# Peptides against a protein of PDB entry 6D0Y: the designs that were tried, part 192

Target 1, 225 residues: chain A of PDB entry 6D0Y
Amino acid sequence: ETEDHLESLICKVGEKSACSLESNLEGLAGVLEADLPNYKSKILRLLCTVARLLPEKLTIYTTLVGLLNARNYNFGGEFVEAMIRQLKESLKANNYNEAVYLVRFLSDLVNCHVIAAPSMVAMFENFVSVTQEEDVPQVRRDWYVYAFLSSLPWVGKELYEKKDAEMDRIFANTESYLKRRQKTHVPMLQVWTADKPHPQEEYLDCLWAQIQKLKKDRWQERHIL

## One batch from the design tools (peptide; made by RFdiffusion4, then SolubleMPNN)

Design b2_p27_6_s4 (from b2_p27_6, 16 letters changed)
Fold by OpenDDE base, seed 3:
Structure b2_p27_6_s4 (fold): chain B 225 residues (1-225), chain A 27 residues (1-27)
Amino acid sequence: as target 1 above (225 residues)
Amino acid sequence: SSREKADKLADEMLNNGIVPVYEKLRA
């Protein structure tokens, strides 16, 4: 059955192959497009699922979605809507690890021309604006800043190329917050859970420094962060 | 099984080219 084949292809793409990854992704996008009339809902669900369950293949699936979006704009939109909905659900459920991953995924979709740069800037503006809210615990403020900063390696270059003034304002607000927030050092880096959604204080400061350097280097990474 | 067949076909497509194999299947 064609549907089963598609599932296998989607799951296996990016594995070691005699063909280039790019060629396989282009081919897969073509096949998926051809089958959208019959299997749109299934394909959408599959892509959402693998995107969430296989974080190691983030760039593979964002690229695939980018290719699909170029072929079928409506499908790309539906996919983004599904991912945004999942992000909101993750936040409501205090699943901060999934939430931050989804923000990174969405960020990379900007590079794949699925999400417009202004939309991503608006999202980050909203995140950083939380730092100005008095009724929000610092742990949540820190998380939103972390989510923003940790996503910039994926999309910072694109956003500064298109929205430099807006990004500078976000950076200024972020810097201001980081200077005035209370700092509590945690000895060990731990996986963030619902109970501890905030990054280690030292890590957040280090991350800020790394991002500042990345920005200074015109978003050209010299090493894997 | 159907899943095994699907996996084998997927492997073939990913190693030999998706489009050529797919076109053959559709023909």
Scores: peptide ipSAE 0.435, ipTM 0.899, DockQ to the pose 0.838
Fold by OpenDDE base, seed 1:
Structure b2_p27_6_s4 (fold): chain B 225 residues (1-225), chain A 27 residues (1-27)
Amino acid sequence: as target 1 above (225 residues)
Amino acid sequence: SSREKADKLADEMLNNGIVPVYEKLRA
């Protein structure tokens, strides 16, 4: 019975209410913490599931996890591990849409103090390093660059504030790759995003230009990418 | 149903405060 109540609470949080969202999230974090001794695994699975099923509530659930992590650091770690496992599984299954979303989710967890900036930098370094592999199809290399660039609106500011030198290196490698790659996979990349703001320009080049502008604007986002 | 009851309780908690309602349930 308690489990059913928790599921309903987690699914419904963020809906219009007489209480503030912040108050509800704090309260929910407290309730979940109290139930962790008995239902940790169930709560963990539930949070992972709703985070994946309700992408429109990304910031709500990252915030919730941030609050939980502050209360119970071990749980936060286990949650991150579960999400990373899911990311790996999605990549193995060629579920690129889910994978890119998970990268964005993990990116926002940096802002919520769940994932350390250096760890996220390392992940992006790994992504961009795929561009240097010769036996990997370009479509896959392009996806990793896409996943990196498309996540920067969520975490770019934080990473540049803390790891500017490392980020500059990643940017340089990305730029180098974009200059030398063939522009033959535009249709494939279009499957990964519904947005086509620049129909006359290759998508990754467009995204790169947008991110460079965002960086120039000190990561103050003016449009949804 | 159990689900309906859970949803109703969730709505109550989200509108009246989670902590106060939760404390009442656990008392």
Scores: peptide ipSAE 0.443, ipTM 0.902, DockQ to the pose 0.888
Fold by OpenDDE base, seed 2:
Structure b2_p27_6_s4 (fold): chain B 225 residues (1-225), chain A 27 residues (1-27)
Amino acid sequence: as target 1 above (225 residues)
Amino acid sequence: SSREKADKLADEMLNNGIVPVYEKLRA
């Protein structure tokens, strides 16, 4: 019975409530922590599931995990490991939409003090390094660049505050790649699907321009996209 | 249904405070 209640709570948190979201998240974190000794695996699975299935609640669940991590560091670590495993699985399965979302989720976990900034920088370095591999199709290279750039609205500020030199290097490499890559005429309206993971050339260029502007504005978002 | 009960309880907890309600359930 308690297990069913936890599932409902996790799914419903962030909905309209008489209590503040912060209060509810703190309370939920406390309850989850108390139940970890008996239901760790279940709670872990539930959090991973809702995080993936409810992308509109990304910041809610990253915050929740942040609170849990502060209470139980080991659980936070296990959660991150689970999400990274899921990212790898998504990539292997060519589920690029899920993969990019997971990268964004992980990026926001940096803001919640669950993932260290250097670790995220290292991940992005690995992503951009794929662009230097000659045996990798351009479609895949483009995706890694997309995954990197599309995550910066969530974590760019934090990473530049802590690792500006490394980030500048990644940006330089990204710019170099974008300049030298072959232009493919992909119709503008093609939704990024598992079958066509190639971001439209125009979209990547537009995204790059947007990120450059965001960077110039010191990562202060003027418009919620 | 058990799910409906769980949802109702969750709503109560989210509206009245999670911790106080949870403590009452353990009691």
Scores: peptide ipSAE 0.434, ipTM 0.899, DockQ to the pose 0.893
Fold by OpenDDE base, seed 5:
Structure b2_p27_6_s4 (fold): chain B 225 residues (1-225), chain A 27 residues (1-27)
Amino acid sequence: as target 1 above (225 residues)
Amino acid sequence: SSREKADKLADEMLNNGIVPVYEKLRA
């Protein structure tokens, strides 16, 4: 059936093929657009699912969504809403690994012209503002800072180009928090779970240093561990 | 099976061009 074909196609895109990735993504966007009138909900669910299940294809699916958004603006909006809803659900379920990934995914959607830069800035402002909430455990505060910083490789350049003043404020608040927070020693490679969604002090400080370096280097693409 | 058919079609599309294959499917 057509629906099954779409599922296979969406799942397989980005794998080694005789055609270029760009060509396949453009073609897939066209096919999906054509089928939206009949299968919008299914396509939406499929894209959300594969985006979550295949993190190695983050840029593939953000690009695909970008192409779809350009073709059908309403669909793009619905997709973003679905992903944000999923982020909220992940946070409620204490699935911090999924949550941070979703933040990165949303961040890259800015580059794909699906999410406006001001909206992402607002999200990060909200994240960092958690550090000012005294009734929130530090582990939660640390996570939001981590989520923010770990997403900047995907969107920092764009946000600083368009909202430098706001970003500077966020950075200042982040730096201030990192200096004053209690330090905890946690294994760097620990799995983030409901019990331990907390980056170690060394890692968070290291991440901060890496992001500062990235910023200083004019957001030159670099791998950050 | 339906899944096998879907996978085969997807492979064909991804290796031979999505648009041409899709157009043929709709014809």
Scores: peptide ipSAE 0.435, ipTM 0.898, DockQ to the pose 0.901

Design b2_p27_7_s1 (from b2_p27_7, 13 letters changed)
Fold by OpenDDE base, seed 3:
Structure b2_p27_7_s1 (fold): chain B 225 residues (1-225), chain A 27 residues (1-27)
Amino acid sequence: as target 1 above (225 residues)
Amino acid sequence: SREEEIKKAVEELLEKSKKELEEKKLE
């Protein structure tokens, strides 16, 4: 495949097709694997780009990366490293919307067997530990809690299946922080528990309630995220 | 290992982000 053609294939995967998505992804993974010797850097950059810029295709590209990781483990590792670098850059640039999305993307990579569950647990432990930092603004503490909670719809089930005790500790620490922090009462969009109207709640409190409900429902979501 | 690399990367991320925040406060 030509370099330009690879870009087209990667960008258009998951669009209207006569074949199943799974079949298309498997086919594309094969094509990309075959071209890694010649176009590894280009393919890596393309995948990172679409992963960042096309949030509506999150599960498509995490699955694709999962397939590639199975074919070439080292490439999978390089991709993860690239995504973490991008996360660092996003935070440095104060692009918190991109940053939280990248955390969600990494979270879903756990389901695709690219990132091990213990690694994600460790990441979330680190995030929640920010709540204990001194001489930092509350907005920083809040954001990392938000990043953690907002990612759980994509990985909570897997993490509780593999690391329930550790997750419970993280939840306890999160709950403790939420109880003692100052509330700002910012509205939040309700996604997972929108069937019943909720009273106006503070942003993180609302998210916490939704996650608690999701956990109670065994991480089975009724809405497509 | 990949796990070790991720762990180190996250720790570095948090440390750098904290440091950058502190630097911004001084501006």
Scores: peptide ipSAE 0.414, ipTM 0.874, DockQ to the pose 0.015
Fold by OpenDDE base, seed 5:
Structure b2_p27_7_s1 (fold): chain B 225 residues (1-225), chain A 27 residues (1-27)
Amino acid sequence: as target 1 above (225 residues)
Amino acid sequence: SREEEIKKAVEELLEKSKKELEEKKLE
């Protein structure tokens, strides 16, 4: 396959086809695996790009990466490293919308057996530990809690199945923080930007309530969050 | 291991993020 053709295949996966999505993804994974010896860097870059720019295809690309990881474990690792690097860059650039999405993407990679559950738990432990940092703006604390809670719809079930005790601790710490944090009213139409990274007070509390309900319902999604 | 690498990467991410924030508020 040529580089241009690979780009087309990767970008168009999941579009209307006569074949099932699963079969298309398996086929694409095979093609990409075969081309890794010659186009690894290109494929890696393409996957990172589409993962970042096409949030509506989150599960498609996490699944694809899962399939590739199963075929080439090292490549899966390199992809994870690249995504974490991108997360670092997003945070550095104050692109909080991209950053939270990348956390969600990484979260769903747990379901695709690319990232181990303990690793994701450790990530969330680190995120929630930010609430304990001293001499930092509350907006920083709130964002990492938001990033954690926002990702649970994608990975909460898996993490509680494997690391329930650790997750309970994280939840307890989160709840404690939410109770003691200063409530800040912001416009309801707040957009996540470099200048406005703070989640709305009501939204964060509402998100917590929604996650609690989701947990109570054994992580069975009954409504769109 | 991949797990250890991810853990270290996240720790580094948080540390850098904190430092950057500290630098920004001092500007």
Scores: peptide ipSAE 0.413, ipTM 0.873, DockQ to the pose 0.015
Fold by OpenDDE base, seed 2:
Structure b2_p27_7_s1 (fold): chain B 225 residues (1-225), chain A 27 residues (1-27)
Amino acid sequence: as target 1 above (225 residues)
Amino acid sequence: SREEEIKKAVEELLEKSKKELEEKKLE
């Protein structure tokens, strides 16, 4: 396959076809695997790009990466590393919408057996630990709690099935923080072109309530949060 | 292991983010 053809295949996967989506993904995974010796870097970049820029195909690309990871574990690892690097870049660039999406993407990779549940738990533990940081703006604390909570619809079920005790601890810490945090709006001086990292105070409390309900419903999602 | 690498990467992410925030405070 030529590089241009690979780009077309990757970008158009999941579109209308005579074959099933599963069949198409398996086929594409095979094609990509075969071309890794010659085009690994290109394929990696392409996958990272579409994963980041086509949120409507989140589950398609997480599944594709899952298939590739099963075929080539090292490539799967390189992809995860690339996505985490992109997350770092997004945060550095104050692109918090992209950052939270990337966390969701990584969360769904747990369901695709690319990232182990314990790793995701550790990530969320690290996120919630930010609430304990001293001399930092509340907006920082709030965002990491938001990133955690907003990702649970994608991975909460799996994490509670595998790491219920650890998740309960994270929830307890989150609840404690939400109770003790200031609920008055914190003024922020930000560049108007930058994504707003601070969720509305009411929104975070609302999200918490929604996640609590989702948890009570055994992570059966009835509506898109 | 992949798990350790991810953990370290996230820790580094948080550390760098915190440092950047601290640097911004000083500027």
Scores: peptide ipSAE 0.405, ipTM 0.869, DockQ to the pose 0.015
Fold by OpenDDE base, seed 4:
Structure b2_p27_7_s1 (fold): chain B 225 residues (1-225), chain A 27 residues (1-27)
Amino acid sequence: as target 1 above (225 residues)
Amino acid sequence: SREEEIKKAVEELLEKSKKELEEKKLE
């Protein structure tokens, strides 16, 4: 495959096709694997780019990476490293919308067997530990709780299946924080901005309630009108 | 291991983020 063709294939995966999505992803994974010896860096960059810029295809690209990881474990690791690096950059740039999305992306990589459940648990433990930091703005504490909770729809089931005790501890710590945090009144109709990590106070409480319900429902998602 | 690397990376991320916040307070 030519470099330009690879870009096209990666960007267009998941679009309308005569074949199933699963078949297309498997096929693409095979193509990419074959081209890794010659185009690893390019493929890595492309995957990182589409993963970051095409959130509507989150599960498509996590699945693709999962397939690639199964074929080439080292490449999977390099991809994870790149995504974590991007997460660091997004946080440094105060791009919290991108940051939370990247956490969700990483979370779904657990389902794709790219990231081990214990690693994600450790990540969330670290996030929730921010609530215990002293001399930091509440907005910082709130954001990491938000990042944790907002990622659970993608990984909560897997984590509770494998690390229920640890997850319960994280939940307990989260609940404790939410009960003792200062409440602020922010309009519900506010638009999230890249430089404003502070989730609405009601939103956090609402999100917590939703996650509690999701947990109660054994992580079976329902569409609520 | 990948797991350890991820853990360390996240810890570093949090530490750097905290330091940056502290630096902003000094400005």
Scores: peptide ipSAE 0.409, ipTM 0.871, DockQ to the pose 0.014

Design b2_p27_7_s2 (from b2_p27_7, 14 letters changed)
Fold by OpenDDE base, seed 5:
Structure b2_p27_7_s2 (fold): chain B 225 residues (1-225), chain A 27 residues (1-27)
Amino acid sequence: as target 1 above (225 residues)
Amino acid sequence: SSEEEKKKAVEELLKESDKELEEKKLK
C-alpha cells in the first residue's frame, strides 16, 4: 500500500460497504499491520488525527486500534501515548470539548483491551480527587466530574466488572460533591471556551441521574443519553 | 510477558498524565 492509499483507507473505514464493519476493520487492521514496518509514523499520525477529528467514528477507531494492538502491542502503546499527549495539549489550550472527547476515547480503549481497567480507574480517581482540592475554581471541579461521568457510558460496565469497589468509592465521592457544590445557571447550549469550560449545573445533575439509572440497569443502555 | 510490559507502560503513562491533569490548569 502507498502512503496516500493508507490515508484513504483509514478515513473511509466504517462507511457503506458490502461487508460487515467487523470484517472491514479486521481487513484494515491486517493491511495496516503489514505496512507498519514502513509507515508506522504515518499510520500513527493518521489514526490520531481521525480519532480526534471524527468523533462520530469513536467506536470504529477504538476498535481498529484494539485490533492493531492485538497484532502489534508496541504500536498500541505508542498510540495511547500520542492520545495522552494530545489530551494534555488540549487542556493546556483550554480546548475542553476536545479534552472530554479524548477522555471518552481513552475510556472506550479499555473495552478494546488497549488500556487496562485498573489504569482507567486510577485516572478517574484522580479526576474525582480534584473535587477535594482547596482553593480551586468550581469550574475545574465540575469539568473533571463531567469528564468522568460522560465517559461512563463507554466504560462503566467494564470497570464495575473488574473494579467494583473502587468504582463505588468514586461514585460516592462524586455524589457527595454534587450535593455540596454551588449551583449556577449557564446556558444549555454553551460553547466550551476558556471562559466557559464547564456544562450547566442542572445538566450535571441530570447527567448524574442518567448515569445512576444506567448503573441500575447494569450498564445496559436502553436509550441515548 | 509482553502483555505485562505493555500494561506497565500504559499505567505509567496514565499516572504521569493524571499527575499533570491534577495541576491547576482549568480556570
Scores: peptide ipSAE 0.051, ipTM 0.625, DockQ to the pose 0.018; fails the geometry check
Fold by OpenDDE base, seed 1:
Structure b2_p27_7_s2 (fold): chain B 225 residues (1-225), chain A 27 residues (1-27)
Amino acid sequence: as target 1 above (225 residues)
Amino acid sequence: SSEEEKKKAVEELLKESDKELEEKKLK
């Protein structure tokens, strides 16, 4: 297959087909695996690109990466590394919406067996631990909490199934922080933009309430956050 | 096992990434 053909296949996966999505994903994973010797770098870049630019296909591409990871663990590792690099770059560029999305994407990779649950728990522990540091400004502490909470719809169930005690500790620390943080007063549920890295009081409190409800409902999603 | 090795690699990566984020970007 040509490089251009691979691009087309990757971009169009999950679209209308005579076959099931699962079948198409498995087939594509096989094609990509076979072409890794010739096009590894290109395939890696393509997957990273579509993962970032097509959020509506998040679960499609996480699943695809999961299937490919099962075939080639090294490539799966390289993909995760690439996504982490993108996360760093997005933060460096003050692209906070992209950054949080990437955390969500990584979270869903746990469900696809690309990232181990304990690893994700450790990441969230690190995030929430920032709230306990005195030398970190509140705006940064708030972002970590937001990144954590906003990712739970994608991975909370899995993490609680595997690491309930650790997750409870994270929740307790989060709750403690939310109670003691300085509050800002702005309209609730404002739309976040790249130039607004600081989660607002009402939004974080609302998100916290929604996540608590989701947890209470055993992570059965009933509404769009 | 290969899975365990990968798990460790991911954990190390995420840990280092978090550290870098905390120290360089989010502090």
Scores: peptide ipSAE 0.048, ipTM 0.626, DockQ to the pose 0.018; fails the geometry check
Fold by OpenDDE base, seed 3:
Structure b2_p27_7_s2 (fold): chain B 225 residues (1-225), chain A 27 residues (1-27)
Amino acid sequence: as target 1 above (225 residues)
Amino acid sequence: SSEEEKKKAVEELLKESDKELEEKKLK
């Protein structure tokens, strides 16, 4: 396969086909594996690029990487390393939206058996530990808590199944921080829902409440209308 | 590589990331 052809295959995966998505991904994984001896660096770069630029296909590409990792474990490791480097670069460039997305992507890689649950727990422990740093702007502390909480819909179930005690500690630390952080007093816009009057909460408090509910519901997500 | 080797590599990368993150302040 030519480099251009590989690019086309990778970019178009998940589009309408006569075959199932699973079959297409398995087929593509086989093609990519066969071409690794000749095009490893190119394939790696392509996968990193589409993973970052096509957030709507997050689960497609995490699954693809999972399949590739099963075929070539070393390649899976190199991919994870590349994504972590991208995360570092995004943070250095103050691109926090990209950074949080990359954390979500890495989180879903746990479900695809590319990243071990203990490694992801360690990452989240590091994030929440930022809340204990002295002489750091609250916005920094808030962002790492946000990155952690906003990633849990993707990996919370898996992490609690394998590392429940460690996750509970992270949650306790998060809760403690949220209670002591300063809140900007904005006039409360009461959002009236059909069922319950809901005061407008600060975004982190709102997210925390959502995650607590998700946890209580055993990580079963509700469909957003 | 073994699963343990891969896990170790990821952990090392995470540690390096932490050092770099400590140098940056969010404004």
Scores: peptide ipSAE 0.039, ipTM 0.640, DockQ to the pose 0.017
Fold by OpenDDE base, seed 2:
Structure b2_p27_7_s2 (fold): chain B 225 residues (1-225), chain A 27 residues (1-27)
Amino acid sequence: as target 1 above (225 residues)
Amino acid sequence: SSEEEKKKAVEELLKESDKELEEKKLK
């Protein structure tokens, strides 16, 4: 495959086809694997780019990376590292929308067996631990909680299956924080669902309620959060 | 600070991933 053709294949994956999505992804993973010796850097950059810029295809690309990781674990690792670096850069740049999306993407990579569940739990533990710090603005604390809660639709089931005790602790800490926090307007943390936009003053409370319901429903989504 | 915790959280994830990678390389 040529570099240009690879770009086309990566960008167009998941589009309507006579074949199943799974077969297309497996085929693409095979093609990409075969070309890694010659085009690793290009493929890595392409995957990182589409992963970041095409949020509507989140599960497609996480699945693709999962399949590729199963074939070439080193490449999967390099991809994760690249995404983590991007998350760091987003946080440094105060690009919280990109940052939270990247957390969701990484979360779904856990579901695709690219990232270990304990690693994601540790990340979320660190996020929620910020709520216990005294010299941190509430807006920052709120963001960590938002990043955690909004990622659970992608990874909550897996994390509770493997780390239920730790997750319960995180939930308890989150609930405690939500009860004691002041409701303030945080424009950068606008939360909405497909069905209803949430008021800024109550967005975390609403999200919490939705996540609690999702948890009760055994992490089976009935609506888009 | 919140920023430091963000970095710490991401670094923790990265370190775990590195560990997993190294463990697999040894097999």
Scores: peptide ipSAE 0.041, ipTM 0.522, DockQ to the pose 0.016

